Peptides against a protein of PDB entry 3B8E. Designs and how they scored, part 7

Target 1, 230 residues: chain A of PDB entry 3B8E
Amino acid sequence: PFLIFIIANIPLPLGTVTILCIDLGTDMVPAISLAYEQAESDIMKRQPRNPKTDKLVNEQLISMAYGQIGMIQALGGFFTYFVILAENGFLPIHLLGLRVNWDDRWINDVEDSYGQQWTYEQRKIVEFTCHTPFFVTIVVVQWADLVICKTRRNSVFQQGMKNKILIFGLFEETALAAFLSYCPGMGVALRMYPLKPTWWFCAFPYSLLIFVYDEVRKLIIRRRPGGWVE

## One batch from the design tools (peptide; made by RFdiffusion4, then SolubleMPNN)

Design b1_p8_6_s4 (from b1_p8_6, 3 letters changed)
Fold by OpenDDE base, seed 5:
Structure b1_p8_6_s4 (fold): chain B 230 residues (1-230), chain A 8 residues (1-8)
Amino acid sequence: as target 1 above (230 residues)
Amino acid sequence: RVIFPPLL
């Protein structure tokens, strides 16, 4: 989010507080829950890693986590951001370069895509109104990310949903996201304004895409062992 | 394993 904020000079898509709520709030219990996942049925057929040559964090893991899944998650967040700004009169093309005037406290006549003028206070309300749905979008795409992380090779349907701690993590992160989004005073305390219930659904296509993408990847690995996708 | 990449 912050890289595109700098490169495209758009209004800030995700605030520091919302980032902290992801990194220290919603993602902790889900991440810990993976330590309790049962071994895959084929683990005894796999050779042990070579501790001298095989890194725990390899290029393939970085490519998958940051380059593939992370990019789909970012696209989901930005989709929600652009939808909300478009509903408030700011089309995506109009946002390019707008940050300079958007963040200027002395400019109270910033025009939207329809010629409506926005005060600094109104613009900041809309900006902070985007942060909470972006945060919720990340939680929704993290459901899929957590589920795909249960296995390396087997389908989730082969592994099943037996990890009770992971199921608890999915409920906890969702409940925390709802609490942070709708608890009275969160707008003052965290600059998190309540979102319309419809905005929860903006991430669903991306969450499904992550799940399908990884299941297809795993299917390819199972059918063609030793391929560049493994 | 880095499971949840920070949003950049």
Scores: peptide ipSAE 0.052, ipTM 0.794, DockQ to the pose 0.040; fails the geometry check
Fold by OpenDDE base, seed 1:
Structure b1_p8_6_s4 (fold): chain B 230 residues (1-230), chain A 8 residues (1-8)
Amino acid sequence: as target 1 above (230 residues)
Amino acid sequence: RVIFPPLL
């Protein structure tokens, strides 16, 4: 979010408060739940990690987490952001370079893509109205990411959903996201304005894409051990 | 796996 905010000079897609709600709120219990996951069925057929040569965080993990899954998650968030701004009169092309005038509190006549003028207060309401759905989009794509993290090689259908703590984590992160999105006063306290229930569905294609992408990746690894995908 | 890189 922040890199595109700087490079494209667009209105802030995701606030610092919403980032903190992800890192300290919705991601903690799901991450801890993975410690309780059952070993994969083939664990006894795998050699132990060599602590001298094998990094805990290797290039493959970075490529998967940041380069592949992280990019799909970011695309999901930005999709939601652009849809909300477009519904409020700001087409994606018009947002490029708009940040300077958008963030200037003395400019009260910023035009949208249709020539409608927006006051500073109106613009900030729309900006903060984007932050909450972006946050919820992250939570929805996190469902898929948590589920795919259950295994390295086996399908989730082979592993099953037996980890009750992981299921609790999925419920908890969703309940927390709903609480932060809809609790009265969150607009004042956290600058998180309530989202329409329809915004929860904007992330579903991306969540499904993450899940299918990883299942296909794992299928390729199982069929072709030692391929470039591994 | 670190599940979520902070979306930078």
Scores: peptide ipSAE 0.045, ipTM 0.782, DockQ to the pose 0.040
Fold by OpenDDE base, seed 4:
Structure b1_p8_6_s4 (fold): chain B 230 residues (1-230), chain A 8 residues (1-8)
Amino acid sequence: as target 1 above (230 residues)
Amino acid sequence: RVIFPPLL
């Protein structure tokens, strides 16, 4: 989010506080829950990793986590952001370079794509209104990310959803996201304004895409061991 | 450890 904010000079898509709520809030219990995941059915048939040569974090893991899944997650967040801003009169093309004027408190006549003028306060309300749905979008795509992370090779359908701590983590992160989004005073405390319930669904196609993408990847690995996908 | 990428 922040990289595109700098490069494209768009209004801030996701606030620093919301990022902290993801990294330290919603992701903690899910991440810990993976330590309790059952070993894959073939784990004892695999050679032990050589701790001297085989890195825990390899290029493939980085490519998958940051380059593939992370990009789909980012696209989901930005999709939600652009939809909300478009519904508020700011088309994506008009957002390019707008940051400078958007963040200037002395400019109270920033025009939207339809020629409507926006005060600084109105712009900050719509910006912070975008942060909450972006945050929720990340939580929804993280459901898929957590589920795909249960296994490296086996399908989630082969592994099953037997990890009760992971299931608890999914409910906890969702409940926390709802709490942060809808609790009175969160707009003042965290600059997280409440979102319409419909915004929760904006991430669902991306969450499904992540899930399907990884299941197809795992299917290819299972059918073609030693391929470039492994 | 699935390191959830820090959302930067």
Scores: peptide ipSAE 0.032, ipTM 0.721, DockQ to the pose 0.041
Fold by OpenDDE base, seed 3:
Structure b1_p8_6_s4 (fold): chain B 230 residues (1-230), chain A 8 residues (1-8)
Amino acid sequence: as target 1 above (230 residues)
Amino acid sequence: RVIFPPLL
């Protein structure tokens, strides 16, 4: 989000506080829960990692994490952001370069795509109204990410949902997201304004896409061992 | 493999 904020000079899509709530809040318990995941049924058929040649962080992991799943997650967040701003009169093309005037406290006549003028206070309300749904979008796509991370090769349907700590993590991150989104005073404390319940559904197509994408990837790996997809 | 999104 911050890279696009700098490159495109758009209003801040996701606040620093909301990023911290993801990295330190919603991601912690889910990440720890993976340590309790049952070994895949084929683990004893895999050779041990060679500590001299096999990196812990390899090109495959970077490609999957940042290049594939991370990009789909970012697209989901930005989709929600652009929809909210468009519903408030700011079309995506109008946001390009708008940051300079958007963040200026002395400019109280910033025009939207329809010629309506927005005060600094009104603009900041809309910006912080985007941060919460973007955050919730990330949590919803993280459900799919956590579930696909249960296995490297086997389908989630083969592995099952037996990890109680992972199920607890999914519940905890969702409950935390709801708490941060709807608790009175969060707009003042964290700049997280309440969202309409409908915004929770904006991420569902992306969450489903992540899940289907990884299940198809795993299916290809199972059918063609040693292929370029592995 | 925790796929940390590039939340940067």
Scores: peptide ipSAE 0.038, ipTM 0.768, DockQ to the pose 0.041

Design b1_p8_7_s1 (from b1_p8_7, 3 letters changed)
Fold by OpenDDE base, seed 2:
Structure b1_p8_7_s1 (fold): chain B 230 residues (1-230), chain A 8 residues (1-8)
Amino acid sequence: as target 1 above (230 residues)
Amino acid sequence: PVLFPPLL
């Protein structure tokens, strides 16, 4: 988000405070819950990691987390952002470079894609209206990410949903996301304005895509051990 | 998040 915000000079898609609510709020219990996951059925058939040569965070993990899953998650967030702005008259192409005038308090006549003029106050309402749905989009794609992280090789259907702490984490992060989105005063405290309930569904295709993508990846690994996908 | 690197 921040990289695209700098490179494309678009209106801020996600606030810094909202990012902190993800990192320190919605991700903590889910991440801790993975420590309680049952070992995969085949883990004892694998040789232990060589602590001298094998890194804990290797290029494959970085490629998977940042380059594959993380990119799909970011696309989901940006999709929600662009849809909201388009519904408010700002088409994606018009957002390129718009930040300079968007963030200027003295410009009260910023035109949208349809020639409607927007005051600074109106623009900031729309911007902060994007932050909460982007945040919720992240939580929804996190459901898929957490579930796929249960296993490295086995299908989630082989592993099952036996980790009660992980299930609790999914409910907790969702409840926290709803609390942060709808509690009175969150607009002032966190710049998180209430979202329409329909925005919760915008991320569902991306969450499903993450899940299917990883299950297909794991299927390939199981069928072709020692392949480049491992 | 470490889980969401593109969000940084």
Scores: peptide ipSAE 0.046, ipTM 0.793, DockQ to the pose 0.039
Fold by OpenDDE base, seed 3:
Formats: sequence, C-alpha cells, structure tokens
Structure b1_p8_7_s1 (fold): chain B 230 residues (1-230), chain A 8 residues (1-8)
Amino acid sequence: as target 1 above (230 residues)
Amino acid sequence: PVLFPPLL
C-alpha cells in the first residue's frame, strides 16, 4: 500500500493504525494456530531439510507469499479502495497525484471527477471510510491464505479442518474486525469509520481466487512431482 | 504481516 501511495501520490489507501490492527491484531492468532496444524500425510516421504544448503525462507516461498498470494490480496484491497472512491466521485485516474492537495488542510475546494468541491474534513471522512473496508478486505482474503497455509502439497480437503485453534483464529480475527469496524467511537479512536455490511462481500471473489489458485497449484504439484511449479 | 507481505 505505501509503495503505491508514494509512487502514484494517491490518497492513503490504508492507514498506519489499520496496518497495526492487521499486524498486531488479526494476524497473530491465525499465525500461531499454524503451529498446531497436523503434519501432512506424506511428511515421512520427504527428505529432511539440509540445514547447510536449504534455506528456511527460499525463493519459492518468497515468490508464493509476496509475488503470488500477496499480490492477489493487494489487488483485492485496492479494488475495494477504488470502488469506494469512485462511488464518492473520485475516479481512479483522478486520484493520480491528488495526495498533495488531498492532504493539505488549507485547500477546501479539491474537485472530484464531476467538479464537486470537497473540504478537507469531507476528504478525510472519505479517506477513513476507505480504510475500514480495505482492512476488512484484508481479513477476508486472510481467511483463504490461512486455509491454504495448512498444507504444502496436499489439498485442504485431504488435510481437513481438524485444527481447532485455527478455526478459533478465523472466528477471532473476524470478530475483532467486526468490533473495530462497528464499535461506537472507533472513528475517533482509530480513524476507522463504520462500513456498510455489503463491503464484506467485495473481497469474496479474491478470497475464492486465492483458494482456487492454491488448490490448482497443489494439484499440479501432486500430478507432476519435480515440475517447474514445485 | 508475515502472512501478508504486500501489506508492508
């Protein structure tokens, strides 16, 4: 988010507070829950990692986490952001370079794509109205990412959902996201304005895409062991 | 986030 914010000079898509709520809030219990996942049925068929040659964080893991799944998640968040801003009169092309005037508290006549003028207070309401749905979008795509992280090779349908701590983590992160989104005073305390319930569904296609993408990847790996995908 | 690298 910050890279695009700096390069494109768009209004801030996701606030620092909302990022902290993800990193220190919604991600912690899910991440810890993976330590309680059962070993895959094929684990005893794998050679032990060579600690001298095999990195714990390898190029494949970086490519998958940052380059593939991470990019789909970012696209989901930015899609939600652009839709909300477009519904408020700011088309995606008009957002390019707008940050400079958007963040200036002394400019109260920033025009949208339709020539409507926006005060600083109105712009900040719209910005913070984007932060909460972006945050919720991340939580919804996190469901898929957590589920796909249960296994490296086996389908989630083969592994099953037996990890009670992981199930608890999914409920906890969702409940926390709902609390942060709808609790009175969160707009003042966290700059997280309440979102329409419909915004929860905007991430569902991306969450499904992540899940299907990984299941197809794993299917290819199982059918063609030692292929370029592994 | 460790699970979500593009949030960095």
Scores: peptide ipSAE 0.048, ipTM 0.808, DockQ to the pose 0.040
Fold by OpenDDE base, seed 5:
Structure b1_p8_7_s1 (fold): chain B 230 residues (1-230), chain A 8 residues (1-8)
Amino acid sequence: as target 1 above (230 residues)
Amino acid sequence: PVLFPPLL
């Protein structure tokens, strides 16, 4: 979010408060739940890691988590952001470079893509109206990310959903996201304005894509051991 | 989070 905000000079897609709600709120219980996942059925057929040469966090893990899955998650968030701004009169092309005038409190006549003028207050309401759906989009794509993290090689259908702590984490993060989005006073306290229920569905294609992408990856690994995908 | 760097 901040990198594209700096490079493209667009209105801020995700606020610091919403990032803190992810890092300290919705991700904690899901991350802890992975410690309680059962071992995969093939674990005793794998060679032990060499502690001198093999890093726990390797280039492959970084590429998968940050370069592949993380990029799909970011695309989901930005999709929601662009849809909300387009529904409010700001087409994606018009957002490029707009930050300079958008963030200026003395400019009260910023035009949208249709020639409608927006006051500073109206623009900030729309900006904060994007932050909450972006946050919810992250939670929805996190469902898929958490589920794919249950296994390294086996399908989730082979592993099953037996980890009760992980199931609890999925419900907890969703309930917390709903609480932060809809509780009275959150607009004042956290600048998290209520979102339309329809915004919860914007991330579903991306969540499904993450799940399918990882299941296909794991299928390739199982069919072709020692390939470049492993 | 450490899991979601694209959020930076």
Scores: peptide ipSAE 0.053, ipTM 0.810, DockQ to the pose 0.039; fails the geometry check
Fold by OpenDDE base, seed 4:
Parts: sequence; C-alpha cells; structure tokens
Structure b1_p8_7_s1 (fold): chain B 230 residues (1-230), chain A 8 residues (1-8)
Amino acid sequence: as target 1 above (230 residues)
Amino acid sequence: PVLFPPLL
C-alpha cells in the first residue's frame, strides 16, 4: 500500500493503524496456529533439510509469499480501495497524482471525477472509510492464505481442517476484524469508520483465487515432482 | 501485509 501511495501519489489506501491491527492483531493467532498443524502425509519419507545448504526462507518461499500470494492480496486490497473511491466519485485515473491536493488542508475545492468539490474534512472521511474495507479485505484474503499455508504439497482436502487452533484463529481474526470495524468509537480511536456489510464480499474472488491458485500449484507439484513449480 | 505470517 505505502509503495503505491508514494509512486502513484494516490490518497493513502491503508493507514498505519490498520497495518498494525493486521500485523499485531488479526494475523497473530493464525500465525501461531500453524505451529500446531499436523505433519503432511509421508513426511518421514522426505530427507531432512540440510541446515548448511537449505534455507528456512528460500527463493521459492519468497516468490510464493511476496511475489505471488502477496501480490494477489495487494490487488484485492487495491480493488476494494478503487471501488470505494469510485463509488464516492473518484475514478482510478483521477486518483493518480491527487495525493498532493488531497492531503493539503488548505485546499477545500478538490474536484472528483464528476466535478463535485470536496473539502479536506470530507476527503479524510472518505480516506478513512477506505481503510476499514481495505483492512477487512486483507483479513478475508488471509483466510485463504492461512488455509493454503497448512501444507506445502498436499491438498487442503487431503490434510483436512483438523487443527482446532487454526479454526479458532480464523474465527478470532474475523471477530477482531468485525470488532475493529463496527465497535462504537473506532472512528475516533483508530480512524476506522464502519463499513457496509457488502464490502466484506469484495475480497471473496481474490480469496478464492488464492485458494485455487495454490491448490493448482500443489496439484502440479504432486503430479510432476522435481518441476520448476516446487 | 504481503506475507503471512505477518512481517513487522
């Protein structure tokens, strides 16, 4: 989010507070839950990792996490952001370079794509209105990310959903996301304004895409061991 | 965030 905010000079898509709520709030229990995941079938038939040659964080993990899944997650978040701003009169093309005037407190006549003028206060309400649905979008795509992280090779359908701590984590992160989104005073305390329930669904295609993408990847790995997809 | 588990 912040990189595109700098490069494209768009209104801030996701606030620092919402990022902290993800990294320290919604993702913490899910991340810990992975430590309790059952070993994949036939793991004892695999050679042990060589601690001198095999990295815990390898190029494949970086490519998968940052280059593939993380990019889909970012696209999901930005999709929600652009939809909300478009519904408020700001088309995606109009947002490019708009940050300079958007963040200026003295400019109270920033035009939207339809010629409507927006005060600084109105713009900040819309900006903070985007932060909560972006946050919720990240939580929804993280459901898929958590589920795909259960295994490296086996399908989730082969592994099953037996990890009760992971299931608890999915409910906890969702409940926390709902709490942060809808609890009275969150707009003042966290600059997280309530979102329409419809915004929860904006991430669903991306969450499904993440899940399908990883299941297809794992299927390819299982059918073609030693392939470039591993 | 891009990575799960979270990166601080």
Scores: peptide ipSAE 0.042, ipTM 0.797, DockQ to the pose 0.038

Design b1_p8_7_s2 (from b1_p8_7, 4 letters changed)
Fold by OpenDDE base, seed 5:
Structure b1_p8_7_s2 (fold): chain B 230 residues (1-230), chain A 8 residues (1-8)
Amino acid sequence: as target 1 above (230 residues)
Amino acid sequence: LILFPPVL
């Protein structure tokens, strides 16, 4: 979010507090749960990694994680952000360059796309109202990310959902996201304002897309070993 | 886990 915030000069899509809630809150248990995943059925047919030449974090992993899945996750978050701002009178094109006036506390007459004037306080409420749904969107797309990380080559349907710690992680991150979003006083303590229940569904198409994308990728790898997709 | 920085 910060990269687009800097480049496009839009209102801040995701706050520092919400980022910390992702990195230190919702992602920790899911992360640890992957250590308990059962080995894939084909593991004994794979050559061992060469410790001298093969990196644990290679270009393929970076491309998949940051370049493919991470970009779909970011698109999901930004979709939620733009929908919320549009519902509040700020169309996406109007947000370009708006940060300069948006963040100025002395300007109390910032116009939306319909000519309505917004005070600094009203603008900050809307900004923080975007942060919590963006955070929840990330949690929803993380469900798919965690599930696809269970395997490298086999389908999740071949592997199954037998990892009880991973299932616990999915429930824990969702419960934590709901707690942070709806607990009284979170608006004051964390600047996390309650979101409409409908905002949880904004990420579902992107979560499904991540899952389908990876299952198709894995299917291609299984059908065409040694292809450019591997 | 490694996937979150692009969301920033």
Scores: peptide ipSAE 0.053, ipTM 0.809, DockQ to the pose 0.040; fails the geometry check
Fold by OpenDDE base, seed 1:
Structure b1_p8_7_s2 (fold): chain B 230 residues (1-230), chain A 8 residues (1-8)
Amino acid sequence: as target 1 above (230 residues)
Amino acid sequence: LILFPPVL
């Protein structure tokens, strides 16, 4: 979000408070739950990591987490952002470079794509109205990310969903996201305005894409050990 | 977090 905000000069897609709610709120229990995951069926057939040569965070992990899954998650968030702004009269092309005038409190006549004028207060309401659905979109794509993180090589269907702490984490992060989105006063306290229930479904295609992408990747690794995909 | 892209 922040990189595109700087490069494209668009209205802020995700606020600092919503980022903190992800990093310190919704991700904590899911991340801890992975410590309780059952060992993969092939773990005893693999050689131990060499602590002198093998990095814990290697190029493969960075490529997978940030370059592949992370990019799909970001696309999901930005898709939600652009849809909300388009429904409010701001088409994606019109958002490019708009930040300078958007963030100026003295400009009260910023035009949308249809020639409607927006006051500073109205623009900030729409901006903060985007932050909550972007946050919820991240939570929904994190469901898939958490599930794919259960295994390195085996399918989730081979591993199963036996980790009760992981299941609890999925419910907890969803309940927390709903609480932060709909609790009265969150607009004032966190600048998180309530979202229409329909916005929860905006991320579902991306969550499914993440899951299918990783299952296909793992299938390729199982069928072709030592390939360039591993 | 490994779960978050730098695109955030």
Scores: peptide ipSAE 0.047, ipTM 0.800, DockQ to the pose 0.038; fails the geometry check
Fold by OpenDDE base, seed 4:
Structure b1_p8_7_s2 (fold): chain B 230 residues (1-230), chain A 8 residues (1-8)
Amino acid sequence: as target 1 above (230 residues)
Amino acid sequence: LILFPPVL
């Protein structure tokens, strides 16, 4: 989000407060819950990791998490962002380079894609209105990410949803996201304005895509051990 | 790993 904000000079897609709410709020319990996941059924057939040669964070993990899943998550967030701004009169093409004028408090006549002028205050309301749905989008795609992280090789359908702490984490992060999104005063305290319930669904295709993508990946690994996908 | 990649 922040990289594209700098490179494309678009209005800020996700605020620092919402980022902190992800990193310190919604993701902590889910991440801890993975420590309680049952070992995969094939774990006793795997060779032990060599602590001298095998990194805990390897290129495969970086590629999967940042290069694949993380990119799908980012696309989901940006999709929600662009949809919200388009519904408010700002088409994606018009957002390119707009940051300079958008963030200038002295410019009160920034035009949208339809020639409507926006005051600084109105623009900031729209910006902060984007942050909450972007945050919720991240939570929704993280449901899929958490579920796929239960296993490296086995399908989630083979592993099952037996980890009660993980299930609790999914409910907790969702409840926290709803609390931060809808609790009175969050707009003032956190710059998180309430979102329309419809915005929760914007991430669902991406969450499903993450899940299907990983299940297909795992299926390929199971059918073709030692393949390039492993 | 739920990596925080969307946060970057």
Scores: peptide ipSAE 0.048, ipTM 0.795, DockQ to the pose 0.043
Fold by OpenDDE base, seed 2:
Structure b1_p8_7_s2 (fold): chain B 230 residues (1-230), chain A 8 residues (1-8)
Amino acid sequence: as target 1 above (230 residues)
Amino acid sequence: LILFPPVL
């Protein structure tokens, strides 16, 4: 989000406070829950990692996490952001370079894509109205991310959902996201304005895509051991 | 953790 915010000079898609709520709030219990996952059925057939040559964070992990899954997650968040701004009169092309005037408190006549003028206060309401749905979008795509992280090679259907701590984490992060989104005073405290319930569903296609993408990847690995996909 | 790059 922040990279595109700098490069494209668009209105801020996700606030720093909302990022902290993801990293320290909604992702914490789910991440810890993975430590309680059962070993994969084939783990004893693999050679142990060589601690001198093999990195814990390798190029494959970076490519998968940041280059593949992370990009789909970012696309989901930005999709929600662009839809909300378009519904408020700001088409995606019009957002390019708009940040300079958008963030200027002295400019009260910023035009949207339809020639409507927006005051600074109105623009900031729309901006903060984007932050909460973007945050919720991340939580929804995190459901898929957490579930796919249960295994490296086996399907989730082979592994099953036996990790009660992971199931608890999914409910906890969702409940926390709802709390942060709808609790009175969160608009003042966190700049998180309440979202329409419909925005929870905006990320569902991306969450499903992440899940299907990883299951297909794992299927290819199982059918072609030692392939470039592994 | 996997969310850090796209979110950051």
Scores: peptide ipSAE 0.049, ipTM 0.804, DockQ to the pose 0.040; fails the geometry check

